Peptides against a protein of PDB entry 6O8C. Designs and how they scored, part 38

Target 1, 262 residues: chain A of PDB entry 6O8C
Amino acid sequence: VGLRYEKISLPKIHPRYDLDGDASMAKAVTGVVCYACRTASTLLLYQELMRKGVRWLVELVKDDYNETVHKKTEVVITLDFCIRNIEKTVKVYEKLMKVNLEAAELGEISDIHTKLLRLSSSQGTIESSLQDISSRLSPGGLLADTWAHQEGTHPRDRNVEKLQVLLNCITEIYYQFKKDKAERRLAYNEEQIHKFDKQKLYYHATKAMSHFSEECVRKYEAFKDKSEEWMRKMLHLRKQLLSLTNQCFDIEEEVSKYQDYT

## One batch from the design tools (peptide; aimed at target 1 R16 Y202)

Design b2_p19_7_s4 (made by RFdiffusion4, then SolubleMPNN; from b2_p19_7, 6 letters changed)
Fold by OpenDDE base, seed 2:
Structure b2_p19_7_s4 (fold): chain B 262 residues (1-262), chain A 19 residues (1-19)
Amino acid sequence: as target 1 above (262 residues)
Amino acid sequence: SEMEKLMEEGLEELKKYKP
């Protein structure tokens, strides 16, 4: 589950010159853009942490894969050894039959041989599954983590810094409007400056919120969605690996039943 | 921080603009 944030909109800016109202409006705008800055920073931090988590999970799954491969290899060796021993036994009994000696045990040994060969065939399926998993985890595979470096927001984008610059401009105007309010009345030139600053405030605020929405929030949401999907697939893959491991153990156990015949 | 103060005060002020 990703971070939750509140979508806050800028207050409506009235065109009317009002020192009290303008100061109040500027105060509110400053607050909203502050919130945007903080939120952008938090979203960035979250994504960076998630990227770290993604890398960690990749390594974990690779370790699981290697363990499964190791177990599979062990079972193959054991199974092959058992098959070879049984085959030798079968050959001995066949030779005895050629000299007209009855071997009542030949049927049983042959049946064991057949069962072992079936188990060997199942190993082929496990191998194929492991190869598939390997391909998915490989660079360019379906479970590659390249998206984590592409999607979302990054420190290099300097979104927080860009917002902070705009916030500084806004804050400066707010402080001026606070002073203007305290003066109760402005001279003509000061009034004109105030009006221009109000327009600047609007410009900066709109730019900030647009940047926040388009470059921070939108990209974050995209990152979140991709991360959730990827995570689900990775967890499923881990379950597959566990299943394959268990299959190897099952085969090993089955083979152990026939060791007395070898 | 100053930023936090500005944020809190501003968001409080914003309530006056909400319908």
Scores: peptide ipSAE 0.574, ipTM 0.954, DockQ to the pose 0.664
OpenDDE base, seeds 1, 3, 4, 5: peptide ipSAE 0.573, 0.573, 0.574, 0.573; ipTM 0.954, 0.954, 0.954, 0.954

Design b2_p19_8 (made by RFdiffusion4)
Pose (drawn by RFdiffusion4):
Structure b2_p19_8 (pose): chain A 256 residues (1-92, 99-262), chain P 19 residues (1-19)
Amino acid sequence: VGLRYEKISLPKIHPRYDLDGDASMAKAVTGVVCYACRTASTLLLYQELMRKGVRWLVELVKDDYNETVHKKTEVVITLDFCIRNIEKTVKVVNLEAAELGEISDIHTKLLRLSSSQGTIESSLQDISSRLSPGGLLADTWAHQEGTHPRDRNVEKLQVLLNCITEIYYQFKKDKAERRLAYNEEQIHKFDKQKLYYHATKAMSHFSEECVRKYEAFKDKSEEWMRKMLHLRKQLLSLTNQCFDIEEEVSKYQDYT
Amino acid sequence: EEEEYEEEFLEFQEEVEEE
């Protein structure tokens, strides 16, 4: 979804010299830049938080991986150990009552369990190579896409907002005077140009730098999330497959 | 003079929109 904010544009700046109009205009412009500035700050927060989260979520999946491999090895030393019971040089030269019957069916399941466990390790390694630092789930898009604190985009907007704010404040004063001396009238007319210049620069910067990069980060994250949930579903299927093996071995562990 | 200023300010707005 991303941040739901309203897109607010600069008002039309009429060219006439009008102390009342210019004051009202400057106030409206300052307001729009504040909204743009404040919104630009939250966009940066959502990115910075998204990075901190993705970093953390990736490490958590690594814990779910290590937890699973810890039990896969924990169970193998039971399969290979309980196979050493019913399938060693102890169990099974002509013979008719030497145990080749109904227990041989369990030895068959245990052989298929030990072999099926083989491809578990093959799939388990494949997800480790995606969780690895250089793998295809590495959060490399996270540090490339979008804006950063080092970009100083908010304080760049803030510098322009200050120019615009100082002018608005002066335009209030001018409106209060109802008439401006000669030189002051001219300076006021120039400051009106400066205000428009600063505002359009701040607005276009917000659009083409903050929002454009933010949306690029937003789409990269939706693409990366699909890959993540896809890997998590697979790792989970491998975890359940182990508890199954533990369950089907903990039955045959108790014999007579 | 007021009309000349309004024309110059409109030219300035056009230049800024072109940038």

Design b2_p19_8_s1 (made by RFdiffusion4, then SolubleMPNN; from b2_p19_8, 6 letters changed)
Fold by OpenDDE base, seed 1:
Structure b2_p19_8_s1 (fold): chain B 262 residues (1-262), chain A 19 residues (1-19)
Amino acid sequence: as target 1 above (262 residues)
Amino acid sequence: DEEKYEKEFEEFIKEVEEE
């Protein structure tokens, strides 16, 4: 689902010189950019936590894979052993048939042999599926986690720090505008400074909002979308591994039914 | 004026990157 955040926008900045209005506007801008800083930090934290989660899940799935491979190997060994034994039994019964012994048991054993060979064939399909899964998890595979390192925002981007610098500049101007408001009227030079600071405020605010939107929010959303997609695929993969494991158990159970004949 | 502000912004960003 991801983190919920509010869409923010800058208040309208009027070009008209108004000490009261400018102070109020500056306060609002400060609030908006402050929210952007906090939000950017939260979004970054979320992504870092998700990256940890991704790494964790990769390891978990690798463990599941290894367990499945282990089980498959065990079943293959058991099955092969059973096949070899039943083949020996078939040979013995064939010799007995030459001495005019009952053929009914030979037929049954031959049928068992055929069934075991079919199970062996199905095991080959499991092997192919495991190989496919391995390829998907491998570097460059469809389920590689390389996207987690590329997508989104990173601490190295210093987005929060950049926004904080802009916030500091904006806050400074806001405090000055509070003072200006308290003076009620400014001399010509101070008025010109106020107007200039208002332009600076606008510039800093615009830069902050653009940076927040383009470098924080947009990248976060892209990361979130990719994360969700990848997560779904990984969970599906785990289910596939479980299915393969269960198939191995089924084969093992079937083989156990015939062990009395070996 | 925009160019001046852009330069200031770049300087601030550079400062942050150096920290």
Scores: peptide ipSAE 0.031, ipTM 0.666, DockQ to the pose 0.047
OpenDDE base, seeds 2, 3, 4, 5: peptide ipSAE 0.023, 0.034, 0.022, 0.023; ipTM 0.630, 0.665, 0.636, 0.634; seed 3 fails the geometry check

Design b2_p19_8_s2 (made by RFdiffusion4, then SolubleMPNN; from b2_p19_8, 6 letters changed)
Fold by OpenDDE base, seed 4:
Structure b2_p19_8_s2 (fold): chain B 262 residues (1-262), chain A 19 residues (1-19)
Amino acid sequence: as target 1 above (262 residues)
Amino acid sequence: KEEEEEKEFEEFIKEVEEE
């Protein structure tokens, strides 16, 4: 999922002096570089919006993590309380069993105790999973968002402004070539100036296209690829958190069945 | 860093103007 843009190329620049051809060429070059400026601006805006989205998603997932940790803690407290109460009950019934009383009830309570201990052991696995998630979300972790600041294009690069400077130079030459065309024939000195301006046009156009390709498009594509990969991992992480939360609810529900024995 | 980026931009403009 990304912005679609058209691949652009410069028109062929003929070395021959031709006022009509040169004006037409200059117009086409102006159009191409103008498109590059607009596209660069759009790509920059997209990346800035994506960076905001990345930061937002990180905070959202951190909130989900904290909620899961909170739920896990609640379940641990409830489970530990239930275990302690069952253990007290077991001790009482063990004393009664010494006089051959309540043997059947002791067996049932002992089975409950065993089940609760199993549930307690499963909490250790949940804790380990939460610790893993925390490490992945931490600075320097596998899901760190540092790439969002490092990759792509940034306003500080001033790529749009640089392209605009080149576009202004190109546009000025185009307007001159339009005037030259209207004159139909130039004096020798004006013809020489036209030829020099054509070389300048080529230079500026080439610089603009190189800058657009290397500093705008390529960096954008790298940012896009990294963002897509990171986003998939973050969404997967969120699903893992949801799974852990559901496991906590399942444990809580199971524990609630035994609260009447406490 | 911002001052450096501004300087680089000014140098870029100067380069373009000198061409």
Scores: peptide ipSAE 0.237, ipTM 0.858, DockQ to the pose 0.025
OpenDDE base, seeds 1, 2, 3, 5: peptide ipSAE 0.234, 0.234, 0.235, 0.237; ipTM 0.856, 0.856, 0.857, 0.857

Design b2_p19_8_s3 (made by RFdiffusion4, then SolubleMPNN; from b2_p19_8, 8 letters changed)
Fold by OpenDDE base, seed 4:
Structure b2_p19_8_s3 (fold): chain B 262 residues (1-262), chain A 19 residues (1-19)
Amino acid sequence: as target 1 above (262 residues)
Amino acid sequence: SEKEEEKKFEEFIKEVEEE
C-alpha cells in the first residue's frame, strides 16, 4: 500500500568551470528537482485522500458500533423479560409442589431458567467487549484518528511551494547556462557571474533535495506506516463488532425458544 | 542532513574559489 516513487539524487557537480558541462549539469539538476516537486505534490495528495478515507472509516465503524449496541440492548430487554417471567413461573410451580404435583415440569422450567441466566452472563461479556471497543474508539483511545492529523505532510507546510521556488531559481540558472554555452566563451566578468551562479545552483539544489527527503519523503513514509497499522486494527475491530452482533442474534434466537414457557 | 549538505556546499565553494 502506498505510492511508489523513485529515489532521486543530484548529479555530480564538478567545481571546474566548463560551459558545456555546467549546462548539462544544470539541466540534470533541473530535472531532478522538478521530479521532486511533482513527487511531493503527489505524496501530499495521497495523504490528504487517505485522511479523508480515515475519517470515513471512523464514522463507518462508529455506526457499526451503535448498531451493535442497539441490538445488544434489544436482546437484553427481551432476555430480562423472559427471565422475570420464568422466575414467576418457578415460584408458581414451587407452590404447587407443596400440594404434591409432578416435579418434572418444575425441573424443565428450572433448567430453562439456568440457561437464561447463562445467556445473561454472556451478555455481560458482550457489554464488556463493547465498552472496550468504545474506549478504543474514543478520543485518546488506541484507535483514535488523531495521528492522521499529526503524521505526514500537510498543505499548510507548503512544501510543494517551497520546492517550486527553488526549482524556479534553478531553472533560471539553467537557462542562463544554456545561453552561456551558446556563447562558447565568456568575458571575465560573465565568467565570474557564471561561477557564482553555479554556487547558487548547488545551494538551491541541495536545499531542495534535503527538504524533499526530510520533510516530504520521510514524513510520508511515517504516515504510510502509521496508516497501515491503524487500518489493520480498525478492520479487526470491525470484525469484532460483527462477531458481537452475531452473538446477539444467536442469543435472541435462543431466547425465542423459551418464550413459549413464559 | 542539512549539516552535511552545508559542509558539502562549503567544500564546493572552496573548490570553486581555488580555480
Scores: peptide ipSAE 0.028, ipTM 0.547, DockQ to the pose 0.068
OpenDDE base, seeds 1, 2, 3, 5: peptide ipSAE 0.022, 0.016, 0.020, 0.024; ipTM 0.595, 0.582, 0.582, 0.540

Design b2_p19_8_s4 (made by RFdiffusion4, then SolubleMPNN; from b2_p19_8, 7 letters changed)
Fold by OpenDDE base, seed 5:
Structure b2_p19_8_s4 (fold): chain B 262 residues (1-262), chain A 19 residues (1-19)
Amino acid sequence: as target 1 above (262 residues)
Amino acid sequence: KEEEWEKEFEKFIEEVEKE
């Protein structure tokens, strides 16, 4: 679940010279851009935390993989040992049958041998699945975490700092407009300065909102979407690994039933 | 004079929005 933020927009700026209206507008603009700065900072922090989480999860899944591979290897060794022992026993009984010994015992051992071979085939399928998982986790694989370093916003982009500079400019104009309002009427030169500052305010505000939308929000949303997708796939992979581990345990348990015959 | 400023400001808005 990503961070929730409110959609923000600049207030409508009226071209009319109005000291009261301009002060109110400037206040509103300051508020909006201030919110954008804070939001951008929060979004950046969230992404940095998520990147840490991604790295952590990758290591966790790698550990799970290694444990599963280890268990699989153990079962393969045990299974192969049992198969070899049963095959030796079968050969002995086949020789004895030439001398009219009990065919029933040979039949049972042969059935066990067939079952063990089937289990061995199942183990081959597990191996194939593990290889697939390994390929997905490998560098350049489908579950590589390279996207986490590429997508979204980064501290090096200095988006928050850029927005803060614009906010500072806007805030200065707002304070001036507050003073202008208190004067009720400005001299001609002061009026011209006010008008010029109003243009600057609009320019800075528009630049801030554009930067916020295109460089902060859009990139964050792309990161969020990619993160959620990747996370779902990773969780699914963990479940798959667990399933493979359980299959290995099941095979081991089945083999243990026949160890008395070996 | 005030009407001229309003028109100039409107043009300014349009220019900024095109960037």
Scores: peptide ipSAE 0.433, ipTM 0.922, DockQ to the pose 0.965
OpenDDE base, seeds 1, 2, 3, 4: peptide ipSAE 0.328, 0.422, 0.402, 0.423; ipTM 0.886, 0.920, 0.913, 0.921

## One batch from the design tools (peptide; aimed at target 1 Y17 K198)

Design b2_p20_1 (made by RFdiffusion4)
Pose (drawn by RFdiffusion4):
Structure b2_p20_1 (pose): chain A 256 residues (1-92, 99-262), chain P 20 residues (1-20)
Amino acid sequence: VGLRYEKISLPKIHPRYDLDGDASMAKAVTGVVCYACRTASTLLLYQELMRKGVRWLVELVKDDYNETVHKKTEVVITLDFCIRNIEKTVKVVNLEAAELGEISDIHTKLLRLSSSQGTIESSLQDISSRLSPGGLLADTWAHQEGTHPRDRNVEKLQVLLNCITEIYYQFKKDKAERRLAYNEEQIHKFDKQKLYYHATKAMSHFSEECVRKYEAFKDKSEEWMRKMLHLRKQLLSLTNQCFDIEEEVSKYQDYT
Amino acid sequence: EEEREEELEEYEEVYERATN
């Protein structure tokens, strides 16, 4: 979804010299830049937080991986150990009652369990190579896409907002005077140009730098999330497959 | 005068919108 904010544009700046109109215009422009500035700060937060989260979520899946491999090895030393019971040089030269019967069916399941465990390790390694630092789930898009604190985009907007704010405040004073001396009138007319210049620069910067890069980051994250949930579903299927093996071995562990 | 009053109302609406 991303941040739901309203897109607010600069009002039309009428060219006439009008002390009341210019004051009302400057106030409206300052307001729009504040909203743009404040919105630009939240966009940076959502990115910075997203990134702190992705970094953390990746490490958590690594814990879910290490937890699973810790049981896969924990169970193999039971399969290979309980196979050493019913399938060693102890169990099974002509013979008719030497145990080749109904227990041989369990030895068959245990062979298929030990072998099926083989491809578990093959799939388990494949997800480790995606969780690895260079793998195809590495959060490299996270440091490339979108804006950063080092980009100083908010403070850059803030510098322009200060120029605009100082002018508005002066325009209030001018409106109060109802009439401007000669030089002051000219200076006021120039400051009106400066205000428009600063505002359009701040607005276009907000659009082409903050929002554009933010949306690029937003789409990269949606694409990376799909990969993530897809891997988490696979790792989970491998975890359940182990508990199954533990369950089907903990039955045959108790014999007579 | 009517154009000026209209412009002032537009600026006020833009300001109220930007501050909410």

Design b2_p20_1_s1 (made by RFdiffusion4, then SolubleMPNN; from b2_p20_1, 9 letters changed)
Fold by OpenDDE base, seed 3:
Structure b2_p20_1_s1 (fold): chain B 262 residues (1-262), chain A 20 residues (1-20)
Amino acid sequence: as target 1 above (262 residues)
Amino acid sequence: DEERKKELEYWKEVLERAER
């Protein structure tokens, strides 16, 4: 997902002095650089919105993590309580057996105890998985959002403003060339000024296009690629959290089957 | 291609003169 924009290029600038051609060329250049300014602004806005989205998603995933940890803790407490109760019951039946009293239920209770201990052992795997997720979300972790603050373009770079300054210079020359065209013929001094302004126009236009391509487009594309990769990883992590939550519920359900024996 | 090269050379010279 990303903004689509058209690749822009400067029109050919002919070195020949031609009032009509120069006015037309200047108009075209103004249009191209104007498009670059608007595009740069749009790309910046997209990145700023994406940064907000990234921050929001991080908080959401942290909340999901905390909920999963809470659920896991609850299940551990419940499971431990159930195990302790079953162990007490086992001890009572063992005493009865020592005095030669038949306890037909001892085998069933012992089997339940064994099953509960197996469930308890699985909690270690869940804990390890949660710790891994926590480490990935922590500052400096693999899923840290520090890249969102570093990659791409930022308002502080003032790229749009820099392009706008160049656009203003170009536009002024264009308006002058439009006036020159209307005069049909210039005096020698005005002709020399026109030629000089044409060179300035080219310089400003080239500078604008270079800045747009190297500072705006390139950095945007890098940001976009990194954001897509990060987003895929975050979505996968959320699925992992959901899986862990479901495992906790499954354990809780299994434990509930044995609560009647405690 | 030759005309494009000439144009580029021209602008290179113009820019070099403007930087002086």
Scores: peptide ipSAE 0.020, ipTM 0.435, DockQ to the pose 0.039
OpenDDE base, seeds 1, 2, 4, 5: peptide ipSAE 0.019, 0.020, 0.018, 0.019; ipTM 0.495, 0.476, 0.438, 0.460; seed 4 fails the geometry check

Design b2_p20_1_s2 (made by RFdiffusion4, then SolubleMPNN; from b2_p20_1, 6 letters changed)
Fold by OpenDDE base, seed 2:
Structure b2_p20_1_s2 (fold): chain B 262 residues (1-262), chain A 20 residues (1-20)
Amino acid sequence: as target 1 above (262 residues)
Amino acid sequence: MEEREEELKYYEEVLERALR
C-alpha cells in the first residue's frame, strides 16, 4: 500500500569553473528537483485521497454498526416476547397441576424456558461488545479519523509551491549556464556572475532536497504507517461487527424453534 | 571523467522522466 518513489540524490557539484560541466550539472540538478516537485505533488494527492477514503470507511462502519444494533434490538424484542409467553404458560400449568393434570408437558416447557434464559444472558455480551465498538468509533475514540488530519502533508503547507519556487530559480540558472556555454568564453564580470550563480544553484538545490526529504517524504511515510495501522484496526472492527450480527441471527434462529410453543 | 559522464547521463534520464 502506498506510492513508490525513487530516492534520488543531487549530483556532485565540482568547485572548478567549467562552462560545459556547469551547464551539464545545472541540467542534472534541475532534473532532480523537478522530480522532487512532481513526487511531492503526487504524495500530497495520495494523502488527500486516503483522507477521503478514511472518512468514507468510517461512515460505512458506522452504518454497519447501526444495522447490527437494529438487528440486536429486533432479536431482544422477540426473545423477551417468547420468554414472557413461556412464563405465562408455566404459570397456567402450575395452576393446573394443583388440579391433578399431567406433569410431562411442564418439563418440556421448563426446559424451553431455561434455554431462552441462556440466550438472553448472551445478549449482555453482545451489548457490551457493541458499546465497546461505539466507544472506539466515537469522537476521540481509538478509531477516530483525527490522525488523518494531523499526520502527513496538507495543501495548506504549500510544500509543492515552495519546491516549485526553488525549481524556478534553479531552472533560470540552468538556462543562463546554457547560454554561457554557448559563448565558450565569458568576460570577467560575467564569469564572476556565473560563479556566484553556481553557488546559488547549490544553495537552492540543497534547500529543495532538504525540504522534499523532511517536509514531504518523511511526513508521507509517517502518514502511510499510521494509515496502515488504522486500516488494520478498522478491518478488525468490521469483522467483529459481522461476528456480532451473526450471533444475533443465531439467537433469532434458535428462538424461532420455540415460537410454536408460545 | 567516465564516471562523471555516466552520472550526468543518469540525471538527464531523471529529467526526462520528470518532464513526462
Scores: peptide ipSAE 0.022, ipTM 0.535, DockQ to the pose 0.330
OpenDDE base, seeds 1, 3, 4, 5: peptide ipSAE 0.000, 0.021, 0.009, 0.009; ipTM 0.332, 0.525, 0.350, 0.382; seed 3 fails the geometry check

Design b2_p20_1_s3 (made by RFdiffusion4, then SolubleMPNN; from b2_p20_1, 9 letters changed)
Fold by OpenDDE base, seed 3:
Formats: C-alpha cells, sequence, structure tokens
Structure b2_p20_1_s3 (fold): chain B 262 residues (1-262), chain A 20 residues (1-20)
C-alpha cells in the first residue's frame, strides 16, 4: 500500500493590505509549501525504493524460471531413457513369445510403455507454458519492467529542488512580512514593496502547488498504480512456475515407479 | 502563468515609478 499523505491547499489570500493578516497568511503559505517539499521528497524516495524492488524481483523470477527449465530438462532426459529401455524390453519379449513364452509379462510391459508415452506427451504442455512465461519476461514482453523507468518521478527531474527554490523565496517574503508587522506602520515606499512582495508570494505559492500536484503527486499515483498491477502479475507468474515445477516432480515420481522394470 | 507574469511586470513598473 502506497504512502498516505494529506491533501493540502493554500490559504485564502486577501487583496487588502494588512500587516498582521499578511504576516499570518505568509506563515501559513510557508507551512503548506514546506509540507509539499517534504512530501515530494518522500514520494520520490518511495519510487526509487520500488524501482530497486522491481529489479530484484525480476532477477528472482528469472532464477526461478531457469531452475524450472533445468528440472524439466532433467525429467525429460530421464523419461526418454526409460522409454527407450522399455522399448528394448518389449522387442525382446516379442521375440521370446514367438518361442512360446508367457504372454502375461508382455502385457504388463506394454502397459508401462503406454503410460510412459502419456507422460511424455504432457511434457509438451509444460514446455509451451515455459515458453509463454519466457516471452512475458523477455524485453518488450508483458511483464517487462520498462515502465518502472518511465513512469513516476526521478531524481533527474529535480522536482524537490525546484520546490525548495520556491520555498526559499516564499520564506524570505514571510520573514520580511514578520518585520513589517513589527513596524506596525510602513512608509509609502515600503508599503508599495510589501504589496508587490505579496503578489510575488502568491505567484510563487501557486507555482509551487501546481508543480507539486501535477509533476509530483499525479506522476506518483500513476507509478503506484502501474507498480501494483505489475506486482500482481509477477506474483501470479511465480505461482505458475511453482505449479510447473510440481508437475515435473510428479512426473519424475511416476517414472521412478517403473525404473525397476527397466 | 503568462498573465500573472505580465501582471507582476506591470506592478514592478508601477513600483519603479513610485520610487522616482
Amino acid sequence: as target 1 above (262 residues)
Amino acid sequence: DEEKEKYLKEMEEVYKRAER
């Protein structure tokens, strides 16, 4: 489950010149944008960790796949060996029957041969399933991890740094407004500066919030959704691999019952 | 954003006029 964060909004900015109100507003804006910076950083960290996890999981699943393929190959070799031996035995018994040997033993061996051939036919289904899994894990496959590099936010985007710059500008204005408040009354020129800075504050704050929402939060949510979907598919694939492995063991066990006859 | 930037520039000009 992804990171929980609170929805933030800018306080109402009144157009009226008010030293006390403007200082309070600036403080609130600073707090909101500060929260946005911290949240953006946390969201970025989460995504980077998830990308590492994705890479690790891909490697793990590839290893599992290779092990399954290896096991399947071993079983096929063993099965083929048993089939060849039984076929030789059948030929020998067929020759002996021409010389009045008991038909009952030939029937049993023939039945074993038929069972082994059925087991051999099931290997084709396992092979097809493994090929499907391989195709899904291949570059450009349905389970490719390319999305992890494309979706979301990255350190190279410098979103946190951009927000921090805006926060610094806002904070500077806040500190000035705190000083202005302490003066109780400003001269005409200082009043005009204050009014201008208030507009700058609004501009920086709006820019910060839009950047946070559009470039940080939205992209994070898209990444999260993709990651959850991908993870579910990967877990399902692992279960499929386990099932195939178990099928190989079942075949091996069945073949072992007939090894005494070969 | 362009309108805001234009507004800020206008305000800056107004401010510069007030300082003369």
Scores: peptide ipSAE 0.032, ipTM 0.500, DockQ to the pose 0.023
OpenDDE base, seeds 1, 2, 4, 5: peptide ipSAE 0.026, 0.029, 0.024, 0.021; ipTM 0.547, 0.538, 0.528, 0.474

Design b2_p20_1_s4 (made by RFdiffusion4, then SolubleMPNN; from b2_p20_1, 8 letters changed)
Fold by OpenDDE base, seed 1:
Structure b2_p20_1_s4 (fold): chain B 262 residues (1-262), chain A 20 residues (1-20)
Amino acid sequence: as target 1 above (262 residues)
Amino acid sequence: SKEREEELKYYKEVLERALK
């Protein structure tokens, strides 16, 4: 999962003055830093898309939660109503027993009452589970999405732009080195400038690579890892909600079996 | 070129500062 990118490194820079070698080296450096710029942009885009996905998933799970709560509430109301009706029936039969009427029906109704009370007790467990889920989804909870705003790279960091500036500087030197190569031999002053430009190239390239590695790649990897972990947890939570919903349906079905006695 | 001359001047100044 995540974007695949190639690990890049700068070519070896030889200290020796060599117009052909320097031009070739500069070309290679330009290519590497160009790749870094493109990669940084792609990594940033990926993260932004993932952040949107995170927000979407949070809302989806909240909706699932609300639906589950609604279903639970419905079942509680139905169950309570059924219990009250059965209790009334029990009282009637108890009065009939005083007149030596058949006790078999009373026993059956009493058993149903006991079963319904057990079902009612199970609602407490569902409620507790829902509260736990709510807590996890709450701000500061274990499934909070605050990490999505903290981890990784952001457009505000201007990493792509910073790399592009360095790339522009490097490219300029590269084109100059192409010209220098075409001259075959430089005058003393031009040679000195070439040597200085080579040092500048190295400086810019090193800065670009360091920035790319530390501010783009490293942070991206951290974001990726965190997002994967969070995503797994969220999906698991959705499964838990589904399980709770199913439990509510099971209770409702069980209650429906006894509604004819009310 | 005039631009290269200016660069050379800059580099010379940098070197002079570094050598002091």
Scores: peptide ipSAE 0.032, ipTM 0.618, DockQ to the pose 0.023
OpenDDE base, seeds 2, 3, 4, 5: peptide ipSAE 0.032, 0.028, 0.020, 0.019; ipTM 0.527, 0.532, 0.502, 0.497; seed 4 fails the geometry check

Design b2_p20_2 (made by RFdiffusion4)
Pose (drawn by RFdiffusion4):
Structure b2_p20_2 (pose): chain A 256 residues (1-92, 99-262), chain P 20 residues (1-20)
Amino acid sequence: VGLRYEKISLPKIHPRYDLDGDASMAKAVTGVVCYACRTASTLLLYQELMRKGVRWLVELVKDDYNETVHKKTEVVITLDFCIRNIEKTVKVVNLEAAELGEISDIHTKLLRLSSSQGTIESSLQDISSRLSPGGLLADTWAHQEGTHPRDRNVEKLQVLLNCITEIYYQFKKDKAERRLAYNEEQIHKFDKQKLYYHATKAMSHFSEECVRKYEAFKDKSEEWMRKMLHLRKQLLSLTNQCFDIEEEVSKYQDYT
Amino acid sequence: DEFVEKLKESYEEWVEEMEE
């Protein structure tokens, strides 16, 4: 979804010299830049938080991985150990009553369990190579896409907002005077240009730098999330597959 | 004076551009 904010544009700046109109215009422009500036700050937060989160979520899946491998090895030393019971040089030269019967069916399941466990390790390694630092789930898009604190985009907007704010404040004073001396009138007319220049620069900067890069980061995250949930589903299927093996071995562990 | 004349010229050019 991303941040839901309203897109607010600069009002039309009429060219006439009008102390009342210019004051009302400057106030409206300052307001739009504040909204743009404040919105630009939140966009940065959402990115910075997203990146802190993705970093953390990746490490958590690594814990879910290590937890699973810790039980896969924990169970193998039971399969290989309980196979050493019913399938060692102890269990099974002509013979008819030497145990080749109904227990041989369990030895068959345990052989298929030990072998099926083989491809568990093959798939388990494949997800480790995606969780690895250089793998295809590395959060490299996170540090490339979008804006950063080092970009100083908010304080760049803020510098322009200050120019615009100072002019508005002066335009209020001018409106109060109802008439401007000669030189002051001309300076006021120049500041009106400066105000428009600063505002359009701040607005276009907000558009082409903050929002454009933010949306690019937003789409990269949606793409990376699909990869993530797809890997988490697989890792989970491998975890359940172990508890199954633990369950089907904890039955045959108790024999007579 | 020369500065104010320049301000007036710049403002007239800017108003013409805004009316376009």

